Peptides against a protein of PDB entry 4HTP. Designs and how they scored, part 33

Target 1, 231 residues: chain A of PDB entry 4HTP
Amino acid sequence: SQTVASHVPFADLCSTLERIQKSKGRAEKIRHFREFLDSWRKFHDALHKNHKDVTDSFYPAMRLILPQLERERMAYGIKETMLAKLYIELLNLPRDGKDALKLLNYRTPTGTHGDAGDFAMIAYFVLKPRCLQKGSLTIQQVNDLLDSIASNNSAKRKDLIKKSLLQLITQSSALEQKWLIRMIIKDLKLGVSQQTIFSVFHNDAAELHNVTTDLEKVCRQLHDPSVGLSD

## One batch from the design tools (peptide; made by RFdiffusion4, then SolubleMPNN)

Design b1_p11_5_s2 (from b1_p11_5, 3 letters changed)
Fold by OpenDDE base, seed 5:
Structure b1_p11_5_s2 (fold): chain B 231 residues (1-231), chain A 11 residues (1-11)
Amino acid sequence: as target 1 above (231 residues)
Amino acid sequence: SHLEELIAELE
């Protein structure tokens, strides 16, 4: 069945996240998230106009925005060091070169940007001048690839993990890869709390999540902001 | 926004 996530480019989510991160005030951060959510709901209504009983929800996006609450996927088994080595290989970076060393030693402050300890930001600056392709992945495709990575990690299929990672990397812009890395590492650094995200999504979302600990159920049951938990 | 364009295509 068609889902909103199968139509929404991953780039649109990443641009929203970038705007949230760059915003200084809580109110501005909330506004950017609300605008994305409202657009998603509007698209849902249009897409499913003739289908009242659909299971489609904001879940595909929410699980990327709040990756620490993911319970459906098993662990990826991916750390910054693995990604660093992969990028060095993929980009043919000299091992003793400045960029390779930045990726491997991402925790050491090497520059004026203050990006020490943030691997995703280090990767972004290395990737930005080298990424020639515009991102082409939908949110659904990103989730499918992440599912594949988690499944293959559980099965100890390292070759298939690498294959899925390469597909993610080669079909994503530098900005999209920055956010993808943060999703995999489960730290988006948005500057807004989980409670704030839930409160913007639905007034009852935090309560329902506290009871169920099921992000998909929260997104499905509280899809309509006008329908409460007790309704 | 790009999403707005996608919505317009569905209408």
Scores: peptide ipSAE 0.035, ipTM 0.753, DockQ to the pose 0.773
Fold by OpenDDE base, seed 2:
Structure b1_p11_5_s2 (fold): chain B 231 residues (1-231), chain A 11 residues (1-11)
Amino acid sequence: as target 1 above (231 residues)
Amino acid sequence: SHLEELIAELE
């Protein structure tokens, strides 16, 4: 069946996240998230106009925005050091070169950008002049690839993990990869709390999540902002 | 927005 996530470019989510991160005030951060969410809901209504009782929800996006709350997908088994090595290989970076060393020594940056300890930002600057300007992946495709990575990690199939990572990387812009890395590492650095995200999504979202710890249930049951938990 | 354009195509 058709889902909203199968139509929404991953780039649109990343652009929203970038706007949130760059915004200084809480109100502006909330506005950017709300705009994305409202557009998603409108698209849902249009896509499913003739179909009632669909299971489609904001969950595919929410699980990427709040990756630390992921319970369905198993661990990726991916750390910054693995990604660094992968990028060095993929981009054919000289191992003793400046960019390779930046990726490997991301905790002790020698550069002027002050991005110490933020691997995703370091990767972004290395990738920006070397990768696609625009990615081609949908949110659904990103989640499918992440599912593959988690499954193959559980199965100890390192070759297949690498294959899925390469698909993600080669079909993504530098900005999309920055956010993808943060999703995998489970630290988006948005400057807004989990509680704020839930409160914008639905007034009862935090409560329902506290009880169920099931992000999909939260997104499905509280899909309509006008229908409360007590209804 | 791009998403708004996609919505318009569905209506």
Scores: peptide ipSAE 0.036, ipTM 0.766, DockQ to the pose 0.871
Fold by OpenDDE base, seed 1:
Structure b1_p11_5_s2 (fold): chain B 231 residues (1-231), chain A 11 residues (1-11)
Amino acid sequence: as target 1 above (231 residues)
Amino acid sequence: SHLEELIAELE
């Protein structure tokens, strides 16, 4: 079915997240998120102009922005150490080389960037000179691949997990991979709370989520910011 | 923004 997520590049979400992260104040962070959301809603209205009662919503993006609230997918079974090993293999990094050691020992301060403990940032700097400058994946495609990873983890298909990860990695820029890693690990480090994200999305979003714990339902029912829960 | 460009393509 036709969805907004099938048209929106994953790069656009990542750029927004990057702007949010780099912003110093809460107001500026909120502005960047609001701009993305407003654009999404406008695109939705244009895309579905002739179609009533569509189930399409902001959910595909929201579940990536708030990955801790993911309930549809099973666990990925992916940790930083697994990703480190995968990158070492994929990039053919010398095992005893500087970059391989950075990835494996990401928690140890190296004194260079102050990124100790942030695997995604360490990975970013390793990837930046080695990967595509621009990715090709849509938000829908990213979610499809993440669904595949979760499904294959449940089925104990390690080879298929690797395949999907490789597809994500090889079709993503370093910046996109930084954010993808954070989505998988479920720590975006945006500097804004879940409550703030919900409040910007819809005034009733936090309440509905607290009751239902269903992020998709929140996104669908509260798609229109002018229509409340009691309406 | 890139999204704005995408919207423009739909209009």
Scores: peptide ipSAE 0.036, ipTM 0.755, DockQ to the pose 0.754
Fold by OpenDDE base, seed 3:
Structure b1_p11_5_s2 (fold): chain B 231 residues (1-231), chain A 11 residues (1-11)
Amino acid sequence: as target 1 above (231 residues)
Amino acid sequence: SHLEELIAELE
């Protein structure tokens, strides 16, 4: 069956996240998230206008926005050091070169940007002059690749993990990879709380999540902002 | 928005 996530470019989510991160005020951050969510719901209604009993929901996006609450996928088994080594290999960076050392020593402040400890930002600046300007992946495709990584990590298939990571990297812009890294490491640094994200999604979302700990159930049951938990 | 354009294509 068709899903909203199969039509929405991953780039659109990343652009929204970038706007949220750059916004200084809580109100502006909320506005950017609300605009994306409203567009998603509108697209859902149009896509499913003839099918009222669909299981499609905001879940594919929500699990990327709140990756620390992911419970369906097993652990990725991926750390910053693994990604650093992968990028050095993939980009054929000299091991003793400035960019390779930046990736490996991402915790050490190097330069004036204040990005020390944020591997995703360091990776972004290395990737920006080397990557495609526009990615080609949908949100569904990103989730499929992340599912593959988690499954192969559980099965101890390191070669297949690398294959899926390479597919993500080669089909993504530098900006998309910045956010993908943060999703994998489970730290988006949006400057907005989990509670705020839930409150914008639905008034009852935080309560339902506290009881079920199931993001998919939250997104399905509370898909319509006008229909409450008690309804 | 890009999503609005996609919606318009579905209508």
Scores: peptide ipSAE 0.034, ipTM 0.754, DockQ to the pose 0.805

Design b1_p11_5_s3 (from b1_p11_5, 4 letters changed)
Fold by OpenDDE base, seed 3:
Structure b1_p11_5_s3 (fold): chain B 231 residues (1-231), chain A 11 residues (1-11)
Amino acid sequence: as target 1 above (231 residues)
Amino acid sequence: SHLEKLIKELE
């Protein structure tokens, strides 16, 4: 069966996250998230118009927005230093050059942007002049590649981990990679709490998650904002 | 939005 995630470009999620991050007020941040969610639900209804019994939900997007709550996928085994080395190799950056040093010493950048400690932002500025303008991955494809990384990490297949990472990198814009890095490192820096995300998704979402700790179950059972836990 | 366009294509 088809899923919404197989049709939604990863770029659309990233642009939404970027808008949320840039928004100053809580209300504006919530608005951007709500707009994305509403569009997703509308697309779901259209896609599954003739199919009443589907397991498809917002879960593929939610697990990327709240990566700290991921319980289905095992650890990636990826840190900033690994990504830095990979980018230096892939982009053929001189090891003693400014960009390589920025990636390796991301905690104390000497740059003017004030992005100290945010590896994803440092990477973004290095990647922006070197990457394609538009990515080609869907949310489903991103999740499939992340599943592959986690599985291969568990199996200690470093070569296959690198292969999947290269697929993600080569098919993503600089902006998409910024957010992908944050998803892998599990820190989006959106400026909104987990509670806020749940409250916008569904009034009962926080409660159900507190009991089950199952993000997929939360997304599936509370897919319709008008249907509560007691219904 | 891109999603709205996709929805319209499905209708």
Scores: peptide ipSAE 0.033, ipTM 0.749, DockQ to the pose 0.927
Fold by OpenDDE base, seed 4:
Structure b1_p11_5_s3 (fold): chain B 231 residues (1-231), chain A 11 residues (1-11)
Amino acid sequence: as target 1 above (231 residues)
Amino acid sequence: SHLEKLIKELE
C-alpha cells in the first residue's frame, strides 16, 4: 500500500531537523517542526483522498525524530567507535591520518568547532568533501534499512549489518548522514523536548504515549489534530 | 565509486 513515507525524501526530514537545531528560540524550533508535520498531513490527505481507512501515519517520521522511544525494532548494536571504523574503511582513510584520528578520537577533538563528544558533527565534516551532495533515500527506505540492521544485529550477522550500513551511507549526503548517525545513536540534539514534540503533534499525544508507550499507536490514533482521545 | 564497489563486493 502507498505510504507518505515512501514519497518523502529523507533529505526533507534532515533539512527540517537541521533548521530546528540551528534555531535559537523555542518558538522558531516549533515552527519548523510544525511546518514539516503540516506538510506531511497535507500530503497524506492528498495521497489517501479516496482511501480514508488507512493505517498510514506520521509514525515513520516520528520514530526517527524520537528514536529514544523506538520499541518496534530491536537494538542496532552500533556505537560511535564502530561507525568510525566503518567510515575509515569505506572512505579508505589512512588509519594514522588526520581524518581517521578525528573520527576515532571524537570525544577530544582538537578543532575549533566545539564539537567535542558529538560524533555526528565530526563525521559530517569528514564526509562533506567526500559524499554525495544529494541523497536518494526516502523515509521509508531509511526505516527499512534500519529494520534490517536491527534484525541482523539480533541474528548476529555482522556482515549483513555492514551491508545495510553501506547502503545507507552510499545513498546519503553528508548532512543526511549526520542526522542518520544521531538517529542510530539516539541523540538528535534538537534543543526541543519530547514533550514539546508531542504537544505540537497533538494535544493528547503525550498522555496517550504515557499510557501506551506505543509511538505508532499515538501517531495513528491522533493523526488528525482536531480529533481527540475522547472523541 | 569506491563505496559502490564495496557494496557490490558484499552482494
Scores: peptide ipSAE 0.013, ipTM 0.553, DockQ to the pose 0.022
Fold by OpenDDE base, seed 1:
Structure b1_p11_5_s3 (fold): chain B 231 residues (1-231), chain A 11 residues (1-11)
Amino acid sequence: as target 1 above (231 residues)
Amino acid sequence: SHLEKLIKELE
């Protein structure tokens, strides 16, 4: 059936994450996240107005915001080096060229940007002049592709992993790919703690997660901020 | 862009 994630562009999540990252103070970061969450809940209520007992929740977004807490899908088997090689191939970058070397040596300061060690930022600058300006993927589609990657990694189907990665890459802007990379590597660098994200989502979210370690359950059971664990 | 070309090829 219909889900909120099937209607929300991945770009909207990425723009929110970008705003959070660029915000200086905790309060401003929280505001941006809260605005996205409130919009999500509002859309949920509208989408499911005539449907009771839906299992749809914020989980599709939450698992991308807190990718280190992912427990449903298996490991991607993807590291920065693999992505670097993929981008070099896909973009037909000269192997001895500046951009290829930036991707491969992302941990070494190049003097161009102060983003040494952040592969996603390095990739962003390489991609910005070489990719589409607007992506087409929904949050649901991103999760589907990530599920495919994890499944195929488990099955040792490298060819199919590459296929799904190509779908993600070719349908995403540079900004979206920056965040996608960070989701895959499981380091968003938002400047907001996990505890803060949970606290904004629901007062009981951190507690429930500590007990269950089930992010989907947390999102589903605590979908309504006014309904607590003990209710 | 390179990616834009690839997108067109996939369509």
Scores: peptide ipSAE 0.012, ipTM 0.477, DockQ to the pose 0.029
Fold by OpenDDE base, seed 5:
Structure b1_p11_5_s3 (fold): chain B 231 residues (1-231), chain A 11 residues (1-11)
Amino acid sequence: as target 1 above (231 residues)
Amino acid sequence: SHLEKLIKELE
């Protein structure tokens, strides 16, 4: 079935997240998220204008924005060290070179950018001169690949995990990979709370999530901001 | 935005 996520570039989500992260004030962060959400809902209405009872919702994006609340897919089994090794291999970085060492020793302050401990930021700067300027993946495709990674991790198929990771990497910009890494590690560092995200999405979202612990159900049942739980 | 462009294409 056709979904909003199958049309929305992953780059659009990443650019929104980047704007949120760069914004200093809570109000500005909320504004950027609201603008993305409103655009999503508008697109949904246009896409599904003649189709009632669709299950499509903001869930494909929400599960990437709040990855710590993911319950549908299991653990990826991916840590920073694994990604570091993969990038070194893929980019053919000298193992004793500056960039390889930055990736492997991401927790050690290098004094250059003050990004010690943030692997995604370190990776971004390594990738920026080496990767595509524009990615080609949709949000749906990213979720499909992440589903594949989780499934293959459960099945202990390391080769297939690598295949899906390579597809993600080769079809993503440095900025998109920065955010993808944060989604996999489940720490976006947006500077806004989960409660704030829920409150912007729907007034009843936090309550429904507290009861159900089902992010998809929250997104589907509260898709319309004007329709509450009691309605 | 790219989303706005996509919306216009659907309208």
Scores: peptide ipSAE 0.034, ipTM 0.746, DockQ to the pose 0.786

Design b1_p11_5_s4 (from b1_p11_5, 3 letters changed)
Fold by OpenDDE base, seed 5:
Structure b1_p11_5_s4 (fold): chain B 231 residues (1-231), chain A 11 residues (1-11)
Amino acid sequence: as target 1 above (231 residues)
Amino acid sequence: SHLEKLIEELE
């Protein structure tokens, strides 16, 4: 079935997340998220204008924005060290070179950018001069690849995990990979709380999530901001 | 935004 996520570029989500992260005030962060959400809902209404009872919702995006609440897919089994090694291999970085060492020793302050401990930021600067300027993946495709990674991790198929990771990397910009890494590690560093995200999404979202612990159900049942839980 | 362009294409 056709979904909003199958049409929305992953780059659009990443640019929104980047704006949120760069914004200093809570109000500005909320504005950027609201603008993305409103655009998503508008697109949903247009896409599904003649189709009632669709299961499509904001869930494909929400599960990437709040990856710590993911319950549908299991653990990726991916840590920063694995990604570092993969990038060194893929980019053919000299093992004793500055960039390879930055990736491997991401926790050590290098004094240049103050990004010590944030692997995604370190990776971004390594990738920026080496990667595509524009990615080609949709949000749906990103979720499909992440599902594949989780499934293959459970099945202990390391080769297939690598295949899916390579597809993600080769079809993503440096900025998109920065956010993808943060999604995999489950720490977006947006500077807004989970409660704030839920409150912007729907007034009853936090309550429904507290009861169900089901992010998809929250997104589906509360898709319309004007329709509450009691309605 | 890119989303706005996509919406326009659907309308």
Scores: peptide ipSAE 0.035, ipTM 0.746, DockQ to the pose 0.775
Fold by OpenDDE base, seed 3:
Structure b1_p11_5_s4 (fold): chain B 231 residues (1-231), chain A 11 residues (1-11)
Amino acid sequence: as target 1 above (231 residues)
Amino acid sequence: SHLEKLIEELE
């Protein structure tokens, strides 16, 4: 069966996250998230118009927005230093060059942007002049590649981990990679709490998650904002 | 929105 995630470009999620991050007020941040969610639900209704019993939900997007709550996928085994080395290799950056040093010493950047400690932002500025302008991955494809990384990490297949990472990198814009890095490292820096995300998704979402700790179950059972836990 | 355009294509 088709899923919403198989149709939604990863770029659309990243653009939404970028808008949320740039918004100063809580209300504006919430608005951007709500707009994305409402569009997703509308697309779901259209896609599944003739199919009442589907397991499809917002889960593929939610697990990327709240990566700290991921319990289905095992650990990636990826840190900033690994990504730095990979980018240096892939982009053929001189090891003693400014960009390579920025990636390796991301905690104390000497740059003017004030992005100290944010590897994803450092990477973004290195990637922006070197990457494609538009990515080609859907949310489903991103999740499939992340599943592959986690599985191969568990199996200690470093070569296959690298292969999946290269697929993600080569098919993503600099902006998409910024957010992908944050998803892998599990720190989006959106400026909104987990509670806020749940409250916008569904009034009962926080409660159900507190009991089940199952993000997929939360997204599936509370897919309709008008249907509560007691219904 | 881009998603709205995709919805229109499905209808």
Scores: peptide ipSAE 0.034, ipTM 0.751, DockQ to the pose 0.820
Fold by OpenDDE base, seed 4:
Structure b1_p11_5_s4 (fold): chain B 231 residues (1-231), chain A 11 residues (1-11)
Amino acid sequence: as target 1 above (231 residues)
Amino acid sequence: SHLEKLIEELE
């Protein structure tokens, strides 16, 4: 079946997240998220114009925006050190070179950017001159690959995990990879709380999530901002 | 790209 996520480029989500992160004020952060959400809902209505009874929702995006609330897929088993080693291998970086050392020692302050402890930012600068300028993945494809990683981690298939990671990396821009890393590590550093995200999504979202702990149910049941839990 | 070649080799 057709889903909004199968049509929305992952780049669009990443650009939104980037705008949110760069925004200093809470109101501006909220505005950027709201604009993305409204666009999503508008696209949903257009896509499903003749099919009102669909299970499609904002869930594919929401689970990437709030990755710490993910309950459907199991753990990735991926840490920063693993990603560092993977990038060194994939980019054929000299192990004793500056960029390799930056990735491996991401916790140690290096340079003037103040990116110490933020692996995703360090990776971004390493990737920027080396990666595609524009990614090709949809939100659906990203979720499919992440599902594969989680499944293969559960099955202890390291080779297949690497394969899926390679697919993500090779089809993503440096900016997209920055956000993908943060999604995998489950720390987006948006500067906006979970509560705020839920509040923007739907007035009843936080309450429903507190009861169900099911992000998909929240997104599906509260897809329409004008329809509340009591309706 | 180098990365694209690596993917092709894995397939």
Scores: peptide ipSAE 0.012, ipTM 0.511, DockQ to the pose 0.024; fails the geometry check
Fold by OpenDDE base, seed 1:
Structure b1_p11_5_s4 (fold): chain B 231 residues (1-231), chain A 11 residues (1-11)
Amino acid sequence: as target 1 above (231 residues)
Amino acid sequence: SHLEKLIEELE
């Protein structure tokens, strides 16, 4: 029942992702990811010290870092335009106001920032002066809410989708929402490849994923970096 | 980091 993801703040993942994104070189990006991963594994070992054969793994974080590889949950049915409208409503932004127009026309350069086409960055700047400075969600809670969104999308429960989105938004900082949006849209813009992420996680991760296309299986089977596929 | 603090608290 206990998971590492239930203890790790979503903010910690987001701060790591932010550091990775801001890092110029591949080596620095790798370092930031490795530090987070090593800390996760260390926490796992401590948390599960007296429990053998746990299914807990890095999967809850990995599926957020590599959201394009998500296969467990169904599609969210959420696009930038939907989020724009939601934010306009939630923040009570004037429809003809600058911020509302920025969100709706996120693909068009406004001359204010060089972030044209990146809805998450545009949203960040709109949210920064208006939302919480510190979020309260754990990685597990974020995944639970995302699961809810996907499930309700499949069930065509738009009202419940909105409810879960509001929970995510109202309990997240602007920075956390930036990354959450990127996770939902499935484009993190980290500047590091999927292959690099896998290689840092485990030497056999890319191979196992290529065969199974099961990210959870990859994370579980290759939880220990010293134990290979052939062992 | 917060995670490091959590680890320290757990140990």
Scores: peptide ipSAE 0.036, ipTM 0.736, DockQ to the pose 0.748

